# Designs tried in a protein design run: peptides against a protein of PDB entry 2Q3Z. Part 54

Target 1, 272 residues: chain A of PDB entry 2Q3Z
Amino acid sequence: YVLTQQGFIYQGSAKFIKNIPWNFGQFEDGILDICLILLDVNPKFLKNAGRDCSRRSSPVYVGRVVSGMVNCNDDQGVLLGRWDNNYGDGVSPMSWIGSVDILRRWKNHGCQRVKYGQCWVFAAVACTVLRCLGIPTRVVTNYNSAHDQNSNLLIEYFRNEFGEIQGDKSEMIWNFHCWVESWMTRPDLQPGYEGWQALDPTPQEKSEGTYCCGPVPVRAIKEGDLSTKYDAPFVFAEVNADVVDWIQQDDGSVHKSINRSLIVGLKISTKS
Target 2, 254 residues: chain A of PDB entry 2Q3Z as posed
Amino acid sequence: YVLTQQGFIYQGSAKFIKNIPWNFGQFQDGILDICLILLDVNPKFLKNAGRDCSRRSSPVYVGRVGSGMVNCNDDQGVLLGRWDNNYGDGVSPMSWIGSVDILRRWKNHGCQRVKYGQCWVFAAVACTVLRCLGIPTRVVTNYNSAHDSNLLIEYFRNSEMIWNFHCWVESWMTRPDLQPGYEGWQALDPTPQEKSEGTYCCGPVPVRAIKEGDLSTKYDAPFVFAEVNADVVDWIQKSINRSLIVGLKISTKS

## One batch from the design tools (peptide; aimed at target 1 N144 I155 F176 S261)

Design b2_p24_8_s4 (made by RFdiffusion4, then SolubleMPNN; from b2_p24_8, 11 letters changed)
Fold by OpenDDE base, seed 5:
Structure b2_p24_8_s4 (fold): chain B 272 residues (1-272), chain A 24 residues (1-24)
Amino acid sequence: as target 1 above (272 residues)
Amino acid sequence: LVLTGKVELKPAENIDDYLVLENL
């Protein structure tokens, strides 16, 4: 994982899995220096450099910092997300073939946000940075991935008496979503949560006031331990949310139906 | 055909079916 510079990122859908080649390039010239700059411009370093540096031996701490710094939300992070298909003032997320060019552009433009990224781009850059810092990391793709916005473990749709979707929906299911898993011990948790930890650098929801996610033990997600730091309910919902249809009847009553037509979550971890 | 980018899935009129709406 740490030594692999070339790999694939899985995309598409559960029924039609695709992949793209990706150059992680963590050992290319200057990439380590850029990763160190990323740490040195993070909000925690700017607030208290001595405290931040003293914690960089913890992969838990570093993983959480990197998750926040790969996106440019709330900080001098690397990538600006965009999903509206208007990329004329930057680079289309679909055109990237590696992390190295992104990181070099970020550094060479005075740590200005690079335009543009989507989930697999965020995940791939995070994977490069974490590997560069010596943390074993892999990109993960989850098909039928839920985005729970209110931490209720549900994706909710509202329907009229005819079953028609009403209003603008906030919550949604994606064909796929990408994040990373990093191998680390969890001395901050009860025994048994060492191993793969999920981290999500895509700016979806705030965690403790910052657009970051994790680390959370993959084991905790598998076992349904939602009390586990960090962001267990959110990551759990991505892979195991229930879909709920709220149906308003003619009399104004509301009926709740659990929709099992689409099974949330089909996770694929990369082998490299 | 699913695009390389994210695509939002939406329930169809039939609650048992989901549609691919757009690349998001």
Scores: peptide ipSAE 0.110, ipTM 0.586, DockQ to the pose 0.077
OpenDDE base, seeds 1, 2, 3, 4: peptide ipSAE 0.130, 0.024, 0.100, 0.051; ipTM 0.547, 0.502, 0.627, 0.619; seed 1 fails the geometry check

## One batch from the design tools (peptide; aimed at target 1 N144)

Design b2_p25_1 (made by RFdiffusion4)
Pose (drawn by RFdiffusion4):
Structure b2_p25_1 (pose): chain A 254 residues (1-148, 151-160, 170-248, 256-272), chain P 25 residues (1-25)
Amino acid sequence: as target 2 above (254 residues)
Amino acid sequence: FTFEFYSDDELEDHDEHYTYDNMLP
């Protein structure tokens, strides 16, 4: 989770899982410096640099800023999202085989966002950044499935959508800032929309808090709970509707 | 996410259709 520089990102579908190899490259030349730069341009550093550097004692703080800076609403984030099959301004999300070239591109262009990312790209870059800084991190994929004239599927078809698959990262740490028993894997989601409140979204939120439905636990628990849960009910006339099943075959490299 | 659907619900008309990567089929 710290030292291995290549891994797998799972894509495809719940029935046909694709394992896409990836070069996280966290110890390649210039990557650590780029990660320290990423911290020094984060908005909390601009607001109070002395405090920001002091808070870097915490993997919760760093995990939040590190993942949060990958797809940042501010112009100094690492990547810009796009899902319309129109990637001519820059580079397709399906093209990348690693996080390193994106990070180097980002540094070289005044810390401007690199076009383009999709959920697995953001998650892959977040893994590189956090592994480089020493926070044990893994990329995770969740699969969702539809069964087909449903209004539900039409509403979605035609960025908090429910996708065929969605990726995020999990990082390992204690949570002295929370009630006892929430140490371990924390979910961090670097996909784009920081929207409800706060400098960043989403996480870190303990995976246990998600499983337990304890959605008051910081940070951004409802956003992560929504990616692995959806409750759909029909009233033809009360009935459970399985036109949409969310939270299937959640996967990571062994 | 919570969703509720009723017997009187209908599909809305659309002037434009969009295709997006990684959508549910």

Design b2_p25_1_s1 (made by RFdiffusion4, then SolubleMPNN; from b2_p25_1, 15 letters changed)
Fold by OpenDDE base, seed 1:
Structure b2_p25_1_s1 (fold): chain B 272 residues (1-272), chain A 25 residues (1-25)
Amino acid sequence: as target 1 above (272 residues)
Amino acid sequence: MKFELYKDDKLPERSSYSTFLNQLP
């Protein structure tokens, strides 16, 4: 989780699991320096360097910073996400084979955002950075991963009387989604929440005003303790959201139905 | 939560919203 530089990232779908080889390369030349630059260009450092540096002894703090800085939303972060298959002005997310090239490109171009990433790319780069900083980290793939946008732990579809989905389908379920889990103590929480912490660097929702997610204890998610920081409800929804169909009838009535054919969450942890 | 550990699988596709999920009974 710290020493391994080569690994696999799982992709595909629940029915057709795929993987790609990935070079994390956390110990390659210059990578540590790049990781330190990443910390030194984060908004918290720019706002108050002394305060930021004083908190870098906390893997909780560092993990959260890295989660935010791997994406270029809100800051001079590493990667720009794109999902529309228009990658001509950059590199296709599918073309990357490791974190090292991405990080080097980022640094060599004056910390300009690298085009482009998707979830596994974000996760892999975060994994590299966190490992480089001495935090045991692994990439996690979740199949049928929900993106809850309104914090109600549901993926909601509106349907007419014929079962046809209405509206823009704003809430979504990814065929797969990747994030990272990092091993750390949680002195900021009640005892028992040490261990694996979920961190999601893919820009999906803002947390405290920044596109970042976590760390949140995996245990808290498993036990349904949504009161724990950070972002427990969101991460919980990614893996446990219920899919709800709101069916509108001709009389204007709407009834709720749980769609049991759509099961959110099949998590695979990669040991890299 | 559904957690599993896997070893090796086939090569990549992009993450996407599955439109087919919307139409499942």
Scores: peptide ipSAE 0.018, ipTM 0.500, DockQ to the pose 0.047
OpenDDE base, seeds 2, 3, 4, 5: peptide ipSAE 0.010, 0.008, 0.015, 0.008; ipTM 0.517, 0.420, 0.452, 0.438; seed 4 fails the geometry check

Design b2_p25_1_s2 (made by RFdiffusion4, then SolubleMPNN; from b2_p25_1, 15 letters changed)
Fold by OpenDDE base, seed 1:
Structure b2_p25_1_s2 (fold): chain B 272 residues (1-272), chain A 25 residues (1-25)
Amino acid sequence: as target 1 above (272 residues)
Amino acid sequence: MKFELWADDKLPEKDTYYDFLNQLP
């Protein structure tokens, strides 16, 4: 995990799983310095350097900071996300082959956001940073990954009596989504939640006012314990949300129907 | 839970973990 600098990231769909080679390069020249700069430009450090530094003894804290700083939302983070296929003023997310170039670009341009990233790019950069900091980390890919926007553990579609979608789809299911899992103890939680912790650096929802996610024990997600910090309901929904169709009748009545054809979280794939 | 599959849930080797405090200022 920590020592592996080259690996694969799983992509594609549940029906066709593919992978791309990726250079994490956490031990390449200058990468450690860049990771330290990343910590030193985070909002918590800028607000209170002493407090931030005192908390860097916690991999939970550091993991959460890194999750927030890999995306440029809310801060001087590394990557700007874009999904509309308009990448002419930057680099296509599909063009990246490693984290090193991204991190170097970020640093060399005065910690300006690098254009552009998508989920696997965010995850890969986070993995590099966390590994560089000595935290065992892996990239995880979930197929049919849900984005729950209202924290109800449902992906909701509104339909008319004919089954036609009404309005714009706000919530969605990704063909695949990537995040990272880091190995750490959780002294802030009840015993048994040490081990792999999910962290999601893709800016999907705010957690405590910042686009970050986790760490949350993978065990908690597996067991359905949504009370665990951080962001258990969101991560749980990514892998286990139910798809619900709200069918509106002419009389104004609404019928709830579970959509069995859309299954969230078909497979989680990872490699050390 | 809809699915419980988690690929490669292998524990990392102890020697692969480095104290990140040694890298922090």
Scores: peptide ipSAE 0.022, ipTM 0.477, DockQ to the pose 0.022
OpenDDE base, seeds 2, 3, 4, 5: peptide ipSAE 0.013, 0.011, 0.006, 0.011; ipTM 0.447, 0.437, 0.424, 0.394; seed 5 fails the geometry check

Design b2_p25_1_s3 (made by RFdiffusion4, then SolubleMPNN; from b2_p25_1, 15 letters changed)
Fold by OpenDDE base, seed 3:
Structure b2_p25_1_s3 (fold): chain B 272 residues (1-272), chain A 25 residues (1-25)
Amino acid sequence: as target 1 above (272 residues)
Amino acid sequence: MKFELFADDKLPERKTYYTFDWQLP
């Protein structure tokens, strides 16, 4: 989880799982220096360098910083996300084969955002950085991954009497989504929440005003403890949101129905 | 090599601190 530089990232769908090879390259020349630069350009360092540096002994703190800095939202982070198939002014997310080139491009261009990333690219770069900093980390792929945008742990669809979706589908279920899990103690929590912590560097929702997510104990997610920092409700929803159909009848009445056909979090895969 | 963290079933019942009125959207 720290020493492995070559790996695979799982993609595709629950019914058709595929993988791509990925070079994490955390021990490649200059990568550690780039990771340190990443820490030194984070907003917390720029605001108060002494305070930021004093907290870098905490993998909880560092993990949260890295989650925020791998995306360029809100800061001088590494990657700009794009999902509309218009990649002509950059590199297609599908073209990357490792983290090293991305990090080198970022640094060599004055910490300018690299175009472009999607979830597995964000996760892979975060994995590289965290491993480089000595934090055991793995990339995780969740199939049928929900994006809850209103923090109600539901994916809500509005439907007419014929079952046709009405209005905007702001909330969605990804065919797959990638994030990272890092191994650490959690002295900031009650005993028993040490171990794997989920972190999500893909800019989906803001946490405390910044596009970052986690760390949250995987155990807390498994046990449904949504009170656990950080961002337990969001991560829980990614893997276990309920899908609700609001069905409007011809008479104007609205009925709530649990959609049993759309199951969030069908499979979560990683490579050791 | 490949590790499945979760099976294709729902997690245990969630512990929530909010209640919702589901009578109307």
Scores: peptide ipSAE 0.009, ipTM 0.472, DockQ to the pose 0.025
OpenDDE base, seeds 1, 2, 4, 5: peptide ipSAE 0.007, 0.006, 0.007, 0.006; ipTM 0.393, 0.450, 0.436, 0.416; seeds 2, 5 fail the geometry check

Design b2_p25_1_s4 (made by RFdiffusion4, then SolubleMPNN; from b2_p25_1, 15 letters changed)
Fold by OpenDDE base, seed 5:
Structure b2_p25_1_s4 (fold): chain B 272 residues (1-272), chain A 25 residues (1-25)
Amino acid sequence: as target 1 above (272 residues)
Amino acid sequence: MKFELFSDDKLPKREKYYKFDWQLP
């Protein structure tokens, strides 16, 4: 999870699992320098360089910084996300075959955001950066991945009396979503939460005012300890949200049904 | 309850699932 530079990222759906080869390239020439630049342009460094540098020995701190800096939301981050199939002014997310080209483009253009990324691209770049910095990291694909937007651990669908879906359909389940897991100790938590930590660099929801996510112990998610920092409820919802149908009658009355028949979350780690 | 895929799953991009059936409580 540190030495391998070539691997596979899983995509597709739970029923039709696919993979693509990916060049992580964490040890290619100049990549370490680019990763250090990434740290040196993060908001915390710009605010207080001495404090930021003093904390870089912590994989917890570095992981959270990288999660925020891989996306360009709120900072001089690496990638701009786009999902509307309009990529004419950049590179289609589906065209990338490795992290090295993305990182080099970012650096060579004065740390301007690279167009464009989606979840697996964000995850793969984060994986490269974290591995480059000596943190054991793997890309994780979660099939039937929920996106909870209001932090209630529910995916809610609104329907009229005829069963037609109403509203903006903002909360949804994705066929797949990618993030990373990094191996680290958690001295900031109670004993027993060392090991794999989930980090999500895709800009989905803000955490403490910044588009970042984690690190959160995978164990905490598995055991349902939602009080564990960082962002346990959000990550928990991605892998185990309940689905609720809201049915509005013509008279204005609202009824709900909770459905657990759909299995949310099938997780697969990077394969070499 | 069942979900349908928004578009062709042959593409690697992330796709949305939507419910197409429901039950009254």
Scores: peptide ipSAE 0.031, ipTM 0.561, DockQ to the pose 0.043
OpenDDE base, seeds 1, 2, 3, 4: peptide ipSAE 0.022, 0.047, 0.028, 0.090; ipTM 0.461, 0.573, 0.522, 0.595; seeds 2, 4 fail the geometry check

Design b2_p25_2 (made by RFdiffusion4)
Pose (drawn by RFdiffusion4):
Structure b2_p25_2 (pose): chain A 254 residues (1-148, 151-160, 170-248, 256-272), chain P 25 residues (1-25)
Amino acid sequence: as target 2 above (254 residues)
Amino acid sequence: SSFTLTTFANFNPDGSVHTFEKTVT
């Protein structure tokens, strides 16, 4: 979770899982410096640099800023999202085989966002950043499935959608800032829309808080709960509707 | 004959429920 520089990102579908190899490259030349730069351009450092550096004692603070800076609403984030099959301005999300070239591109262009990312690209870059800084991190994929004239599927078909698959990262740490018993894996989602409140989204939120439905736990628990849960009910006339099943075959490299 | 099909979907992070309706003949 810290030292291994290559891994797998799972894609495809719940029935046909694809394992895409990936070069996280967290110890490649210039990557650590780029990661320290990423911290020093974060909006909290601009607001209060002395405090920001002091807070870097916390993997909760750093995990939030690190993952949060990958797809940041501010112009100094690492990646820009796009899902319209129109990636000519820059580079397709399906092309990358690693996080390193993106990070180097980002540094060289005045810390401007690199075009383009999709959920697994953001998650992959977040893994590189956090592994470089020493926070044990893994990329995770969740699969969702449809069964087909449903109004539900139409509403979606035609960025908090429910996708064929979605990726985020999990980081390992204690949570002295929370009630006892929430140490361990924390979910961090670097996909784009920081929207409800706060400097960043989404996380870190304890995986246990998601499983337990304890959605008042910081940070951004409802956003992560929504990626692995959806409750759909029909009234033809009360009935459970399985046209959409969310939270299947959640996967990570062994 | 016509009837109203109603689907409640709760998937939002804010917990808001979507109400979908369709008239079926």

Design b2_p25_2_s1 (made by RFdiffusion4, then SolubleMPNN; from b2_p25_2, 15 letters changed)
Fold by OpenDDE base, seed 3:
Structure b2_p25_2_s1 (fold): chain B 272 residues (1-272), chain A 25 residues (1-25)
Amino acid sequence: as target 1 above (272 residues)
Amino acid sequence: EKITLTVLANYRPDGKVLVLEREIE
């Protein structure tokens, strides 16, 4: 998980799984230096360099910093996300084939945000950075991945009597979403939560005021321990949220229906 | 045989979500 430089990222849908090759390139020339620059321009370092540096021995701390710095939200991070198919002033997220070019562009342009990324690009760059820093990391793809925006562990749709969705969807399900899992001990938690930790660098929701996510023990998610740092409810919802349809009838009554056709969560972990 | 295409995306606050793949039922 640290030594592999080439791999695959899974995409597509649950019923039509696809993959793309990706060059993580964590051992390419200059990449480690760029990763160190990433740490040195993070908001915590800028606020208090001594404190930040003293905490860099913690993979928990570093993982959280990296998840925030891979996206350019709130800081001088690496990638700007865009999902509207308007990429003329940059590079289409679908065009990237590796992390190295992205990181080099970021550094060579004075740590200016690189245009553009989507989930797998964010995840792949995070994977590269974490591996460079000695943290075993893999990219994870979750099909039918829920984005819970109100922390109720539900994806709710409002429908008319004919089953047609009414209004704009406030919450969403991605056909797929990518993040990373990193192996680390969790001395900040009770025993048993060491191992794979989920980290999500895609700017979806703020965690403690910053667009970052995790680390949260994969075990905690599997066991439903939502009290575990960090961001357990959000990550849990990505893989376990229930889809609920609120169907309004002509008489004004509302019927609650569990949407069984939309099953949230099908996680695939990579070996590289 | 009925083929149904399901779009598993919606609009985000920052713009329209590009659906890369559809689920086919």
Scores: peptide ipSAE 0.030, ipTM 0.627, DockQ to the pose 0.042
OpenDDE base, seeds 1, 2, 4, 5: peptide ipSAE 0.017, 0.022, 0.022, 0.025; ipTM 0.496, 0.513, 0.582, 0.577; seeds 4, 5 fail the geometry check

Design b2_p25_2_s2 (made by RFdiffusion4, then SolubleMPNN; from b2_p25_2, 14 letters changed)
Fold by OpenDDE base, seed 1:
Structure b2_p25_2_s2 (fold): chain B 272 residues (1-272), chain A 25 residues (1-25)
Amino acid sequence: as target 1 above (272 residues)
Amino acid sequence: ETITLTILARFRPDGKVLVLEREIT
């Protein structure tokens, strides 16, 4: 989880698992320096360098910083996410085959955001950075399915300012999400929450004002302890979501029922 | 009568929502 530079990222769906080769390259020349630059340009360092540096011995702190810095939201982070299949002014997320090129591009262009990433790209880069910094880390792919096992496709809808889903569907179909899990102790929590911690560098929700997620104990998620920092409710929702039943009657009327439901998923981590 | 089961799975900062959807007729 630290020493392996090459591996696979799992993609696709629960029924159609696809493996992509990925070069993490955490030991390639200059990558460590780039990872250190990433730390040195993070908002916390810029605000108070001494405080930031004093906390870099904590994998909890570093993990959280990396989660935020892998995406370019809110900071001089590495990757810009894009999901609309319009990648002409950059590199398609599907074309990346390793983290090294991404990190080098970021650094060589004055820490400008690299175009473009999606979940597995964010996760893979985060994995590289965390491994480079000595934190055992793996990429995790979660294949989504409904409790009835009949819903295996994620479709993108637009949400209006009121949080309502609009009728326009994107042509993008998602069957999975990727994040990372890092091994660390949690001295900031009650005993028993050491081990794998989920971190999600894909910008989705803000945590304490920054697009970052975790670390949160995988155990806490499994046990439903949503009070556990960081971001347990969000990570829990990645595997447990609200189910909305839309009933359209013959007269065209639409009824909505909201229920909390468990998303049944297949989680696969990198083998290295 | 058509029933659509929607699972809200992801919210994105760009205003997009990822959902699992199943339609039953």
Scores: peptide ipSAE 0.027, ipTM 0.545, DockQ to the pose 0.218
OpenDDE base, seeds 2, 3, 4, 5: peptide ipSAE 0.022, 0.017, 0.024, 0.025; ipTM 0.521, 0.498, 0.466, 0.530; seeds 3, 4, 5 fail the geometry check

Design b2_p25_2_s3 (made by RFdiffusion4, then SolubleMPNN; from b2_p25_2, 15 letters changed)
Fold by OpenDDE base, seed 1:
Structure b2_p25_2_s3 (fold): chain B 272 residues (1-272), chain A 25 residues (1-25)
Amino acid sequence: as target 1 above (272 residues)
Amino acid sequence: SSYTHTLLARYRPSGEVLVLERVIT
């Protein structure tokens, strides 16, 4: 999960599982330097360099930063997402075969956003960066249930007490989605939540004002502990393919408004 | 065998739907 530089990313659907070869290339020349630059241009560093640097020993902190910086939303991040099949002014997300070219393009163009990415591209780049920084990481693909072709994973956004959607007012339906899981301890949580942590670099919903997601213990998701930071309700919805409408209260507490299980998800991790 | 599947469907509040479909052969 750290040493392997080549692998596969799973795509397609539950009925038609496909994979693509991917060069993660975390040990290729210059990649570590690029990953360090990524940290040095993150909003937290720009706001308070000393505080940011002091926290870089925490994989929890670094994971969250990387989740936010792999997408170019809110910051000088790596990838611009696009899903409308209009890629003529960039590179089609489907044409990428590795993270190295993406990261080098980003760096060589003055940390300008690379066009374009989708979920597996975001996940793969995040995986490369996290591995490069010494955090064991794998790409995870979740498929919609094969039994209902019309059942799409509907990712709903959090709402406030007044029913207003937090962040972007859009609904995304996925046939599959990719994110990463990273191995780390969670000293910021109660004992027992060490291990695999879900992180999602695809810009979908803002977490604490930034398009990032996680880390959240995979165990917490499996056990239904949705109070666990970070972003447990969101990741729970991704994993279980549920349509979940969450209401966030002023005190930060969340509760379910609507919970509809539409699809049984199939999760597959990359072989590292 | 070939098949078509939607990679992403995004619904905007305006009702606009962005769908990326992929044909795999």
Scores: peptide ipSAE 0.024, ipTM 0.540, DockQ to the pose 0.030
OpenDDE base, seeds 2, 3, 4, 5: peptide ipSAE 0.011, 0.024, 0.021, 0.022; ipTM 0.503, 0.587, 0.568, 0.549; seed 2 fails the geometry check

Design b2_p25_2_s4 (made by RFdiffusion4, then SolubleMPNN; from b2_p25_2, 14 letters changed)
Fold by OpenDDE base, seed 3:
Structure b2_p25_2_s4 (fold): chain B 272 residues (1-272), chain A 25 residues (1-25)
Amino acid sequence: as target 1 above (272 residues)
Amino acid sequence: SSYVHTVLARFRPDGKVLVLERVIT
């Protein structure tokens, strides 16, 4: 999980699994230096360099920093996400074939955000950086089973716990989502939570004021321990959902008819 | 008339629910 430079990123759907070849390239010339630059431009370093550096021996700390720095939200991070198919002023997320070019572009342009990324790009770059820093890491793809059903339109939006619409509809349609899992000890937690930790570099929700996610023990997610730091409830929600059937009336009223809890998708990790 | 929707709801820590909705009928 550290030594492999070439691999595959799984995409598509649960019924139609696709993969793309990906060059992680963590040992290519200059990549380690770029990863170190990434650490040196993170907000925590800028706030207190000494404190930041003193904590870089902790994979928990570094993992969380990398999760935040792979996206350019709130900092000088690597990638700008875009999902609207307007990529003319950059590179289409679909065009990337490895992390090395992305990281080199970022560094060579003065740590300016690279256009553009989507979930698998974020995950792959995070995987490269973490591996480069000596943290065993793999890319994980979760296929949303809801998309495998011939649905004419999927609409994503936020509701409150009572099912009330809270804001604007999301234009993002997720057939699948990618994040990373890193192997580390968790001395900051009770015994038993060492092992694979989920980290999500795709900007979705803020954690403690920054677009980052994790690390959270995969075990905690599996066991439903949502009190475990970091961001257990969020990661749990990425893999679990309730299926709710609603009846919408002509007047716009919506009535709940059925509620079924299920695992939302099929999770597949990279071989290396 | 009425429409039936299937919704996948993901509950978030802040009490919000991410909803994936589709019209079935």
Scores: peptide ipSAE 0.025, ipTM 0.501, DockQ to the pose 0.407
OpenDDE base, seeds 1, 2, 4, 5: peptide ipSAE 0.032, 0.021, 0.024, 0.020; ipTM 0.483, 0.537, 0.463, 0.505; seeds 1, 4 fail the geometry check

